# Peptides against a protein of PDB entry 5T59, part 10

Target 1, 112 residues: chain A of PDB entry 5T59
Amino acid sequence: TTPTMQSTSLLTEHLGYPPISLVDDIINAVNEIMYKCTNAMEKYLMQRNIIGKKDFSDEIKIGTAKLESLLENSVDKNFDKLELYVLRNILSIPSDLLEENRFRLLHHEKLV
Target 2, 90 residues: chain B of PDB entry 5T59
Amino acid sequence: EHIRFQRLVQVCNKALEESIRKLQSWEKIHECFPNYGQTREGIENLTVCQQQVIKLWSNLSRVEFDAIFHERSIEEKLNQLDDLINKARS

## One batch from the design tools (peptide; made by RFdiffusion4, then SolubleMPNN)

Design b1_p9_3_s4 (from b1_p9_3, 5 letters changed)
Fold by OpenDDE base, seed 4:
Structure b1_p9_3_s4 (fold): chain B 112 residues (1-112), chain C 90 residues (1-90), chain A 9 residues (1-9)
Amino acid sequence: as target 1 above (112 residues)
Amino acid sequence: as target 2 above (90 residues)
Amino acid sequence: TELARKLLS
């Protein structure tokens, strides 16, 4: 099921922030971590680029770039799934309760 | 019973684990450095590099995610949500 | 909270 506006509003009040904000924090964090990791990898290998009087700098740069791309793709896929799951199944209000709430609100509005 | 925060932690760990899985493959690493990895010293460097990156990934993610969870008070909020839902259904 | 009130009403 997809989060509703009503659910988002209720959860925003409860959390003190929109549910999506938590997911944004998580995704931003992992992206930062990802690039820190790939940067560290490149720097480590570039400090060890000469072996047997051969310079492997170009190969290292290309190789680390490939690994970065690989990691980027994996992060994107897995954390997109995470986002959907969190918003739909964790930061969610059961539909039966939402329906009941809506019913009550509509009834209240008619009487006011 | 409180279940939502546990699920959050689980799915975060799963996403982190699956994201780094390909870097845990020596074959994938070696393929990116075909000539460098043909040298003994290169293999040693790649091995250490791989291990260090995985550790860095794990450590940074733990620290940063815990910080997020704390700043957002998400465990408390999710526990409260569980309680509210359970009470409403009782 | 409003959420609690709405859910428990």
Scores: peptide ipSAE 0.081, ipTM 0.928, DockQ to the pose 0.037
Fold by OpenDDE base, seed 1:
Structure b1_p9_3_s4 (fold): chain B 112 residues (1-112), chain C 90 residues (1-90), chain A 9 residues (1-9)
Amino acid sequence: as target 1 above (112 residues)
Amino acid sequence: as target 2 above (90 residues)
Amino acid sequence: TELARKLLS
């Protein structure tokens, strides 16, 4: 189920880039989005940190940090799964075709 | 006939949905702000904040992922890959 | 092209 070197090389030629590069782009993007979201949340609440003359700044900072951690863990888990799935099932060449191709190439090389 | 790009979109959407699920829980949001959330204004602020961050997550992910897919020409490339594989098996 | 050639060979 793991991508082979042959599969990677063929896909790299076809795509114009290594398959993992697409996954890297996706993961980098979601990480950036994640921190933009948590930053926005913190800023929004910090602008509303005083209620009834009570300052909740410390609680807001701690709370947003907790939510950030929760989101980080979830993103890491789900996009690790995504990476594995994409590389194995989407950006992949069926093994039977690889074997057939290799067999034919080796046979041709022996005859020529 | 063409299935790979559809699957890519599906798994991306699933990963995004599963990732934001915990933030969609009001209970989880509230428990992070136990005293702040005991005030009327605090509840209102948290409610708006939760809604806004979820919308931001959705909008940014859509825009950024579409940009990546376009820059990498992945729909075309995956369709071509499907076609090549199908032809090879025919 | 190489992929096509190999897959269709």
Scores: peptide ipSAE 0.085, ipTM 0.928, DockQ to the pose 0.038; fails the geometry check
Fold by OpenDDE base, seed 2:
Structure b1_p9_3_s4 (fold): chain B 112 residues (1-112), chain C 90 residues (1-90), chain A 9 residues (1-9)
Amino acid sequence: as target 1 above (112 residues)
Amino acid sequence: as target 2 above (90 residues)
Amino acid sequence: TELARKLLS
């Protein structure tokens, strides 16, 4: 179930920030980490680019780029799933409670 | 009784583990460096590189995610949410 | 909090 406006508002008040902000922090962090990792790989190998009389710099650059792409795709896939799960199942209010609240509010409004 | 924060940690770990899995494949690493990896020294370098980057991934993610969780007070907030929900249903 | 009030009402 997709989060409702009501649940988002309630959770925002409770958390002190919108639920999506937590997910944003997580995703931003993993992206930063990802590029730090790929950069580290490239630098490590580029420092070891010459073996014998052959310079493998071009192959290293291409290869690390491929690995970066591979990692990017995997990160995107898995953290998209994470985002969906967190927002729907962790940072969520059960629908039955929301419905009850709505019902009571409507009833109160009719009586007043 | 408190389950939401535990689940958050679990799904974060799962996402991190699944994301790095392809880099854990020696075959995938080697195929990106077909000529470099045909040399003894190249294989050694790739092996060390693979191991180090996986460790870096793990260490950085642990530190950064813990920092986020702390800054957002998410454990406390999720525990409170669990308590509120449970109380409402009692 | 509003959340507490809403959920516990």
Scores: peptide ipSAE 0.117, ipTM 0.930, DockQ to the pose 0.038; fails the geometry check
Fold by OpenDDE base, seed 5:
Structure b1_p9_3_s4 (fold): chain B 112 residues (1-112), chain C 90 residues (1-90), chain A 9 residues (1-9)
Amino acid sequence: as target 1 above (112 residues)
Amino acid sequence: as target 2 above (90 residues)
Amino acid sequence: TELARKLLS
């Protein structure tokens, strides 16, 4: 079931913030962590770029960039799935309860 | 009785685990450094690097996600949501 | 809360 405007409003009141804000925090955090990890990896290897008489700086830069891309793709895929799941299945209100609420609102409007 | 927060933690852990899985592969790491990884010292450096980055990923994600959950009071709010839904259906 | 009121109404 796709989240409705009604459920979003109710959950926003309950949470004190829109449901999407939680997901945004999570995604922003993992993106920050991702780049911290890849940056640390590059710096570590660049401090160890000389083996014997050979300088591997170029290979290290290319290699770490490849790993960063690999991680980016995985993060994007898995956290897109997470966003969908959280909003649809965790931060959600059962449809039967929403229908009941709508019924009540319609009844109220008829009486006014 | 309370299930939503548990599910949130589970799906977060799953997403984190799946995201880092390819970096846990030595073969994938080595493929990115074909010449560097042909040296003994290079292999040693890559081994340590791989271990450190995985640990960093795990530690940072734990700290940051726990902070988010705390700041958003999400466990309490999801437990309350479960309770409200259960009461409505009783 | 409003949510509680609506869910239990």
Scores: peptide ipSAE 0.086, ipTM 0.928, DockQ to the pose 0.037

Design b1_p9_4_s1 (from b1_p9_4, 5 letters changed)
Fold by OpenDDE base, seed 4:
Structure b1_p9_4_s1 (fold): chain B 112 residues (1-112), chain C 90 residues (1-90), chain A 9 residues (1-9)
Amino acid sequence: as target 1 above (112 residues)
Amino acid sequence: as target 2 above (90 residues)
Amino acid sequence: SGEIYQKLL
């Protein structure tokens, strides 16, 4: 089920913020974490770039970039799924509650 | 009775787990560093790096997601939503 | 240890 304007309005009223805001927070957080992780990897390995007399700096940079790309793709895929699931199945109003009589219940609870 | 917050936590954990899955593969790590990983020291460094980054991923996500959930009062709100739904259906 | 990475962040 796709979120409706009515659902969004009701949930926004209930939550105090639009449902998408929660998802945005989550996605922004994981993106930040992702780049912190890859940056840490690069720095860690670059501190250990010389083995014997050979400098592996270039390989490390390329390799870390590849891992970053791999992680980016996976994060994008999985958190896109998460977004859809959360908005459709968690932060959602069942159809039976979208009727006028049920709609009033949500408002009543807020006012009482 | 209260199911939505549990589901939220579950799907977050699943997304995090699936996202880091490929970095958990030693083969994937090693193939990115074909020559570096042919050295003993390189292998050791990559091993430590892999382990630490996975831990970092887990720790950071736990802290940040918990903070988000708290700031958004999402557990309480989702529990209330469950209650409202159950009440409406009764 | 994780401390190594914490210093890098």
Scores: peptide ipSAE 0.161, ipTM 0.940, DockQ to the pose 0.020
Fold by OpenDDE base, seed 3:
Structure b1_p9_4_s1 (fold): chain B 112 residues (1-112), chain C 90 residues (1-90), chain A 9 residues (1-9)
Amino acid sequence: as target 1 above (112 residues)
Amino acid sequence: as target 2 above (90 residues)
Amino acid sequence: SGEIYQKLL
């Protein structure tokens, strides 16, 4: 099920921030990590670009770019799935709690 | 009784694992460096590079995700959410 | 050498 405005409001009140903010933090972090990793690979190999008398700099640059693209595609796919799952199944309010009698319970607990 | 935070950790780990899987393939790595990988030294360098980047991926993700979880107090908040849900259903 | 990677941690 898709999160409702009601559930978002309740969770925002509970968390102190909108649920999407957590997901944003996670996705931003993995993107940063991804580029750090690919940059590290390129730097490592570029320090070892000469084998014998042959310079492999161009091949290294192209190759690391290809690996970066592969990683980008995989990250995008898997963390899109993660976002959906987290918002739908973890940071969510079950439908039975959104009923009037259950809704009051959430407010009551906060006020106590 | 507390399940949501465990699930969060699990799905994060799964996403990280699935994302790095292609870099764990030696064949895919080698394909990106067809001539470099035909040399002995090239193979050695690629092998070390592959191993190190996978470790870097794992270490950085652990540190950064733990920091996020701490800053957002997400374990406590999710445990409280579980408790509220369980109480409401009782 | 893994030094370059450790610098990123």
Scores: peptide ipSAE 0.150, ipTM 0.939, DockQ to the pose 0.020
Fold by OpenDDE base, seed 5:
Structure b1_p9_4_s1 (fold): chain B 112 residues (1-112), chain C 90 residues (1-90), chain A 9 residues (1-9)
Amino acid sequence: as target 1 above (112 residues)
Amino acid sequence: as target 2 above (90 residues)
Amino acid sequence: SGEIYQKLL
């Protein structure tokens, strides 16, 4: 089930931030990590670009770029799935609690 | 009882594991460096690079995700959510 | 050899 406006509002009140903000943090973090990894790979190999008096710099640059692209695609795919799952199944309120009487429970517990 | 936070951790780990899977393929790495990988030294360098980047991926993700979870107090909040839902259904 | 990765961070 897709999150509703009511669900988002209630969860925002409960969390102190919109549910999507958590997902954004996660995705931003993994993206940063991804580029740190690929950058490290390139730097490591570029320091070892000469073998047998042959310069492999161009091949290394192209190769690391290809690996970066592969990783980017995989990250995008898997964390898009993660986003959907988290918002639908973890940071979600069951439909039976989206009634006015159930809203009171959430608000009451917060205020008490 | 408390299930949401556990699920969050699980899906995060799964996403991380599946994302790095392609870099775990030696064949894919070698294909990106066809001439470099035909040299002994090149193979050695690529092998070390593959191993270390996977390790770096794992270590950085653990540290950063734990920091996020702490800063957002997500375990506590999800546990509270579980409790509220269970209470409402009782 | 892998120590370079940590140094790059």
Scores: peptide ipSAE 0.167, ipTM 0.940, DockQ to the pose 0.019
Fold by OpenDDE base, seed 2:
Structure b1_p9_4_s1 (fold): chain B 112 residues (1-112), chain C 90 residues (1-90), chain A 9 residues (1-9)
Amino acid sequence: as target 1 above (112 residues)
Amino acid sequence: as target 2 above (90 residues)
Amino acid sequence: SGEIYQKLL
């Protein structure tokens, strides 16, 4: 189920930051890593762009761009799934704890 | 007892693994360099490149994700959350 | 090798 405002508030209080912030960190990190990887590939191959008498620079640039796009699509798909799962199933509060009596208990435990 | 952090690590690993899956395909790599990959030296370069980028992906993600988890104290926080939930249900 | 990639980054 979709996280409620109440659960988000409680989790924010517990974590010290909104749950989405963790996901954002993860997403930003993988994006950075992704481009570092593709950049490294491009640079590595461009240092080896000439084979015999042929210059493959253009093919390398196009090819690495295609791989980057391929990786981007895969990252987007898989980490969208991750975001959904984390926010709904990991960084979540069961409905029973959202009840009034359980809510008080949560506050009590936090303050102790 | 404590399950949330374990699940977080698992889904992160899965997402990372599935994301890099296509780069693990030699066919996908080769098709992006059709002429370059027709040369012996080109094949060698692509082979090394493929192997090393996969390692780079794994190493960078491990370091960065561990840093995030540490900075966010997420293991401790998720364990505490598990404990709170279990206590409330007892 | 991995060293090559590390240098590039």
Scores: peptide ipSAE 0.160, ipTM 0.940, DockQ to the pose 0.019

Design b1_p9_4_s2 (from b1_p9_4, 5 letters changed)
Fold by OpenDDE base, seed 1:
Structure b1_p9_4_s2 (fold): chain B 112 residues (1-112), chain C 90 residues (1-90), chain A 9 residues (1-9)
Amino acid sequence: as target 1 above (112 residues)
Amino acid sequence: as target 2 above (90 residues)
Amino acid sequence: SGEIYNKLL
């Protein structure tokens, strides 16, 4: 049940922007947050890289990279699902409203 | 009456919660630092790091997503969409 | 505590 061109056009008119733009904002935001989190982790641990007389800098770099990869995979998976759900079930117009009479209703509300 | 915005918030929260789940596992955190985590001080550092990064994730996502929702006026727009659909079906 | 004195950001 992929969104139709008609529904996209109507929603764009209603929203003032294409539905995909909202999803893009969300995904861009979470990606930025993700890297802020992993960067913070690395910085925090690198400031504490010496325990006793051992330097764990290399292990910290490798470990944080592994965590970043793990988080990236999870973010990609879950927000791909989110994108599909939002576009199909939230930012969508029921098929019964994709008629000439229904289109007029949407336009009428905009004009009123 | 209004259901779409609530659903949007729910799926966003779900995606965020599922995404951070792996970092909530101490075992997975420790696994990435096998030697560092064998020291008392290392364990303490990792514990603090894990707790704080989860909080950071939650706080940043709340602030940023709320900003997006506000900038896009999405609650109002989705409520209006619900109203239009319900009106058309009545 | 470590949380009070050692913040990530």
Scores: peptide ipSAE 0.166, ipTM 0.939, DockQ to the pose 0.015
Fold by OpenDDE base, seed 2:
Structure b1_p9_4_s2 (fold): chain B 112 residues (1-112), chain C 90 residues (1-90), chain A 9 residues (1-9)
Amino acid sequence: as target 1 above (112 residues)
Amino acid sequence: as target 2 above (90 residues)
Amino acid sequence: SGEIYNKLL
């Protein structure tokens, strides 16, 4: 289920930051890693762009771009799923704890 | 009783593994370099490149994700959350 | 990680 405002508030209080912030960190990190990887690939191959008498620079540039796109699509897909799962199933509060009395309990436990 | 952090790690690993899956395909790699990959030297270069980038992906993600988890104290916080939930249900 | 990156570069 989709997180409620109450759930988000409680989790923010507990975590010290909004739950989405963790997901943002993860996604930003993987994106950075992704481009580092593809950049490394391109550079590695571009240093080896000439074989015999033929220059494969153009093919390498196009090819690495294609791989980058492929990786981007996969990252987007899989980490969108991750975001959904984390926010709904990991960084979540069960409905029974969203009751009035349970809210008090959470606050009490945090303060003690 | 502590399950949330374990699940977080699991889903992160799964997302990372599934994301890199296509780069693990030699066929897909070769397809992107059809002429380059027709040369012996090109094949060798692509092979090394593929192997190394996969390792780079794994190592960078491990380091960065662990750093995030530490900075956010997420293991502790999720464990505490589990405890709170369990206590409330007892 | 750095070694691998440097190797590729």
Scores: peptide ipSAE 0.175, ipTM 0.942, DockQ to the pose 0.019
Fold by OpenDDE base, seed 3:
Structure b1_p9_4_s2 (fold): chain B 112 residues (1-112), chain C 90 residues (1-90), chain A 9 residues (1-9)
Amino acid sequence: as target 1 above (112 residues)
Amino acid sequence: as target 2 above (90 residues)
Amino acid sequence: SGEIYNKLL
């Protein structure tokens, strides 16, 4: 199920930050890692761009760009799924805890 | 008893693994460098590059994700959440 | 088999 405003508020209080902030950190990190990897790959191959009498610089640039696109698409797909799963199933409050009598439990524990 | 943090780690690892899977394919790597990969030296360079980039991916993700989890105190917070849920259901 | 190792990063 989709998180409610009530769940978000309670989790924000519990975590000290909105649940989405954790997901944002994760996604930002993997994006940074992705580009570091592809950049490193390009630089490594560009240092080895000449074999015999032939310069493969253009092919290396194009090829690395293709791999970057491939990885980028995969990252986007898989981490979109991750975001949905985390927010729905991990950083979530079950409906039974949102009932009137049980809703107070989170506040009670925080105050004690 | 405590399950949410384990699930978080699992889904993160799964997403990372699925994301890098295509780079683990030698065929896909070779296809991107059709002429370069027809040379002996080119094949050797691509082989080393492929192996090391996968390792770099793994190492960087481990370090960065662990840092995030620590900074957000997410293991402790998720364990507390599990405890609250279990208590409420008792 | 004598493979040259170079770190990417």
Scores: peptide ipSAE 0.161, ipTM 0.938, DockQ to the pose 0.014
Fold by OpenDDE base, seed 4:
Structure b1_p9_4_s2 (fold): chain B 112 residues (1-112), chain C 90 residues (1-90), chain A 9 residues (1-9)
Amino acid sequence: as target 1 above (112 residues)
Amino acid sequence: as target 2 above (90 residues)
Amino acid sequence: SGEIYNKLL
């Protein structure tokens, strides 16, 4: 089930913000965390780039970039799924509540 | 019954877990550092790095997501939503 | 060795 305009409006009124805003916060957070993690990995390994007499800096840079790409793809996939699920199944109004009589109930609760 | 917030937490945890899954694979890590990982010290460094980044991922996500949930009052709001739905159906 | 979080973040 796809979110409707009515559902979005009701939820926005209830939440005090659009449902998508919560998802945006989550996705923005995980993206930030992702890059912090990959950056930390690179820095950690670059501090340990020389083993014996060999410098592995280039390999480390390439390798961490590959891991970053791998993580990016996974984050994108899984949090796209999360977005859909949250908006459709968590931050949603059941169809039986979208009728006018039920709609008034939601407004009534806010006013009381 | 309050169910929505629990579901939110569950799906967030699932997304986080699935996202980090490949970094939890030693094989995937090692493949990215084929020569570095042929050395004893390299293996040790990669092992520590892998473990620590996973912890960092977990810790940062916990802190940040909890902050979001708090700022958005989402538990309360979702509980209220559950209550409204239950009331409407009664 | 030190913690990545403590050293880098």
Scores: peptide ipSAE 0.176, ipTM 0.941, DockQ to the pose 0.018

Design b1_p9_4_s3 (from b1_p9_4, 5 letters changed)
Fold by OpenDDE base, seed 2:
Structure b1_p9_4_s3 (fold): chain B 112 residues (1-112), chain C 90 residues (1-90), chain A 9 residues (1-9)
Amino acid sequence: as target 1 above (112 residues)
Amino acid sequence: as target 2 above (90 residues)
Amino acid sequence: SGAIYKKLL
């Protein structure tokens, strides 16, 4: 079920912000965390780039980049699913309640 | 009954868990460092790195997501939403 | 979390 304009408006009034804003916060956060993790991994390994007489710096850079790509793809996939689910099933109003009575109830409860 | 916030937490945890799944695979990690991982020291370093980055992922996500939920007052708002819906149906 | 990050760095 796709969110309606009415649902979005009602939820925005209730939340004090558009529902999408919460999702945006979550996605932005996980992206930041993702890059912090991959950066930390790269730095850790780069500090240990020489084993014996061989310098593995290039391999480490390439390898960490590959892992970052893998993580990016997974994050994108899973949090796209999350966004869809949250907006459709959590931050949603049942269609049967998307009537004037529901709207009045929301206003009434807010004012009380 | 309040259900929405619980579901939010669940789907967030699920997304986080599934996102990090590939990094939990030693095979995937090793494949990215084929020569480095053929050395004893390299294996040791990769092992520590893998374990620590997964922990970092978990801890950072917990802290940041909790902060978001708090800043957005989402538990309270979702509980209120549940209550409103239940009231409307009663 | 910070401690873990510092450990990796």
Scores: peptide ipSAE 0.203, ipTM 0.942, DockQ to the pose 0.019
Fold by OpenDDE base, seed 3:
Structure b1_p9_4_s3 (fold): chain B 112 residues (1-112), chain C 90 residues (1-90), chain A 9 residues (1-9)
Amino acid sequence: as target 1 above (112 residues)
Amino acid sequence: as target 2 above (90 residues)
Amino acid sequence: SGAIYKKLL
């Protein structure tokens, strides 16, 4: 089920980049988005940290950190699954296309 | 005929939706701010914050993922891959 | 309430 060196080479030639590069872009993007979200949340609440006579700054910092951890765990889990799925089922070449006759077809289509 | 790009979009959306699900729970949000959330004003602030962060998550992911797909020309490349596979199997 | 809140971004 793991992509072969041959399939990786063929896909790299087809895509113009290694298949893993797309996944890396996606994962890097969601990680950046995640921290932007949690940072925005913390800043928003810290601007509203005093209610009545009480200062909730410490609670806000701890609370937003907990939410960040919760989101991190979920992102890691779900996008690890995504990585496996994409590399195995989307950016994949069926075994029949890895045969010599089918391999030539791929090159032929590229050159013509 | 072309299925791979559709699957890519679907799996990305699913991962994004499942990742943000915990933040969509008011109970989990409130649990992180047990005293702050006992005040009326705190509840109001948390409510707005929850709504805004979910919206931000959705908007940023849409923009960034679309940009990646465009920069990598992935729709075209996956369609071509589908065509090659279909041709090989015909 | 009728309070207006600033957006996160």
Scores: peptide ipSAE 0.190, ipTM 0.939, DockQ to the pose 0.014
Fold by OpenDDE base, seed 4:
Structure b1_p9_4_s3 (fold): chain B 112 residues (1-112), chain C 90 residues (1-90), chain A 9 residues (1-9)
Amino acid sequence: as target 1 above (112 residues)
Amino acid sequence: as target 2 above (90 residues)
Amino acid sequence: SGAIYKKLL
């Protein structure tokens, strides 16, 4: 079940921010980490680009680019799944709490 | 009792683990460097690189995700959510 | 080792 507008509103009130903001932070973080990792990998290997008398710079650049793409695809896939799971199953309000009486409970707790 | 934050941590760890899995494959690494990886020194460099990048991935993700969780007070908020749900159902 | 780790960073 997808999150409802009501759930989003209630959770936003509870959290102090929209649920999606947390997911955005997570995804942005992992993307940054991803590129830091691939950049570090390239730099490490480029500092070791010559073996014997052969220069492997071109191969290293191509290879690291391929690994970056591979990692990008995996990150996208897995964190898309994460986003769905978090929003649907963690940052979610059960249907029974979306009833009027339960809605008031959430509101009341904030005011107390 | 409190389950949501634990689940959040678990799914984050799972996503991180699954994401880095391809880089954990020596075969995949070697395939990207077919000639470089045919040399002894190249293999050594790739091995170290692979190990260190995985560590970097793990360390950075731990630090950054913990920071996010703290800044968003998500453990407290999720615990409160659990409590609200439990209270409503009692 | 930590030294190698720093090299990658």
Scores: peptide ipSAE 0.169, ipTM 0.940, DockQ to the pose 0.017
Fold by OpenDDE base, seed 1:
Structure b1_p9_4_s3 (fold): chain B 112 residues (1-112), chain C 90 residues (1-90), chain A 9 residues (1-9)
Amino acid sequence: as target 1 above (112 residues)
Amino acid sequence: as target 2 above (90 residues)
Amino acid sequence: SGAIYKKLL
């Protein structure tokens, strides 16, 4: 189920930040890591671009770009799934707690 | 009793593992460097590169995700959420 | 392995 506005508000109050902010941090981090990895790979191979008097620089650049694209697609797909799962199943409030009386309990814990 | 944070860690690990899966394929790596990989030295370089990039992926992810979890106090917050839910159902 | 790892970085 998709998170409701009320659920988001309650979780924001509890967390001190919107639930989506955590997911954003995770996704931003993995994207940064991804490019660090591909950049490192390119640099490593470019330092070893000459073999047997043949320059493989162009092939290395193209090849690493292809790998980057593959990784990008995979990261995008898998972390989109992660986002949905986290927001729906981890950072979620059960429907029974969204009732008026249960809502007060959440506030009560914050106030007491 | 406390389940949400454990699940968070699990799904993060799963996403990371699935994301790097294609780079773990030697065949896919080699296909990107068809001529370079026809040389002995090229194969050696690609082998080392593949192994090390996977390690880099794993290490950076661990460090960065742990930092995020700490900065967001997510373990504590999720444990508290579990507790609140359990109390409400008691 | 550590030395190689650093080389990649």
Scores: peptide ipSAE 0.177, ipTM 0.940, DockQ to the pose 0.017

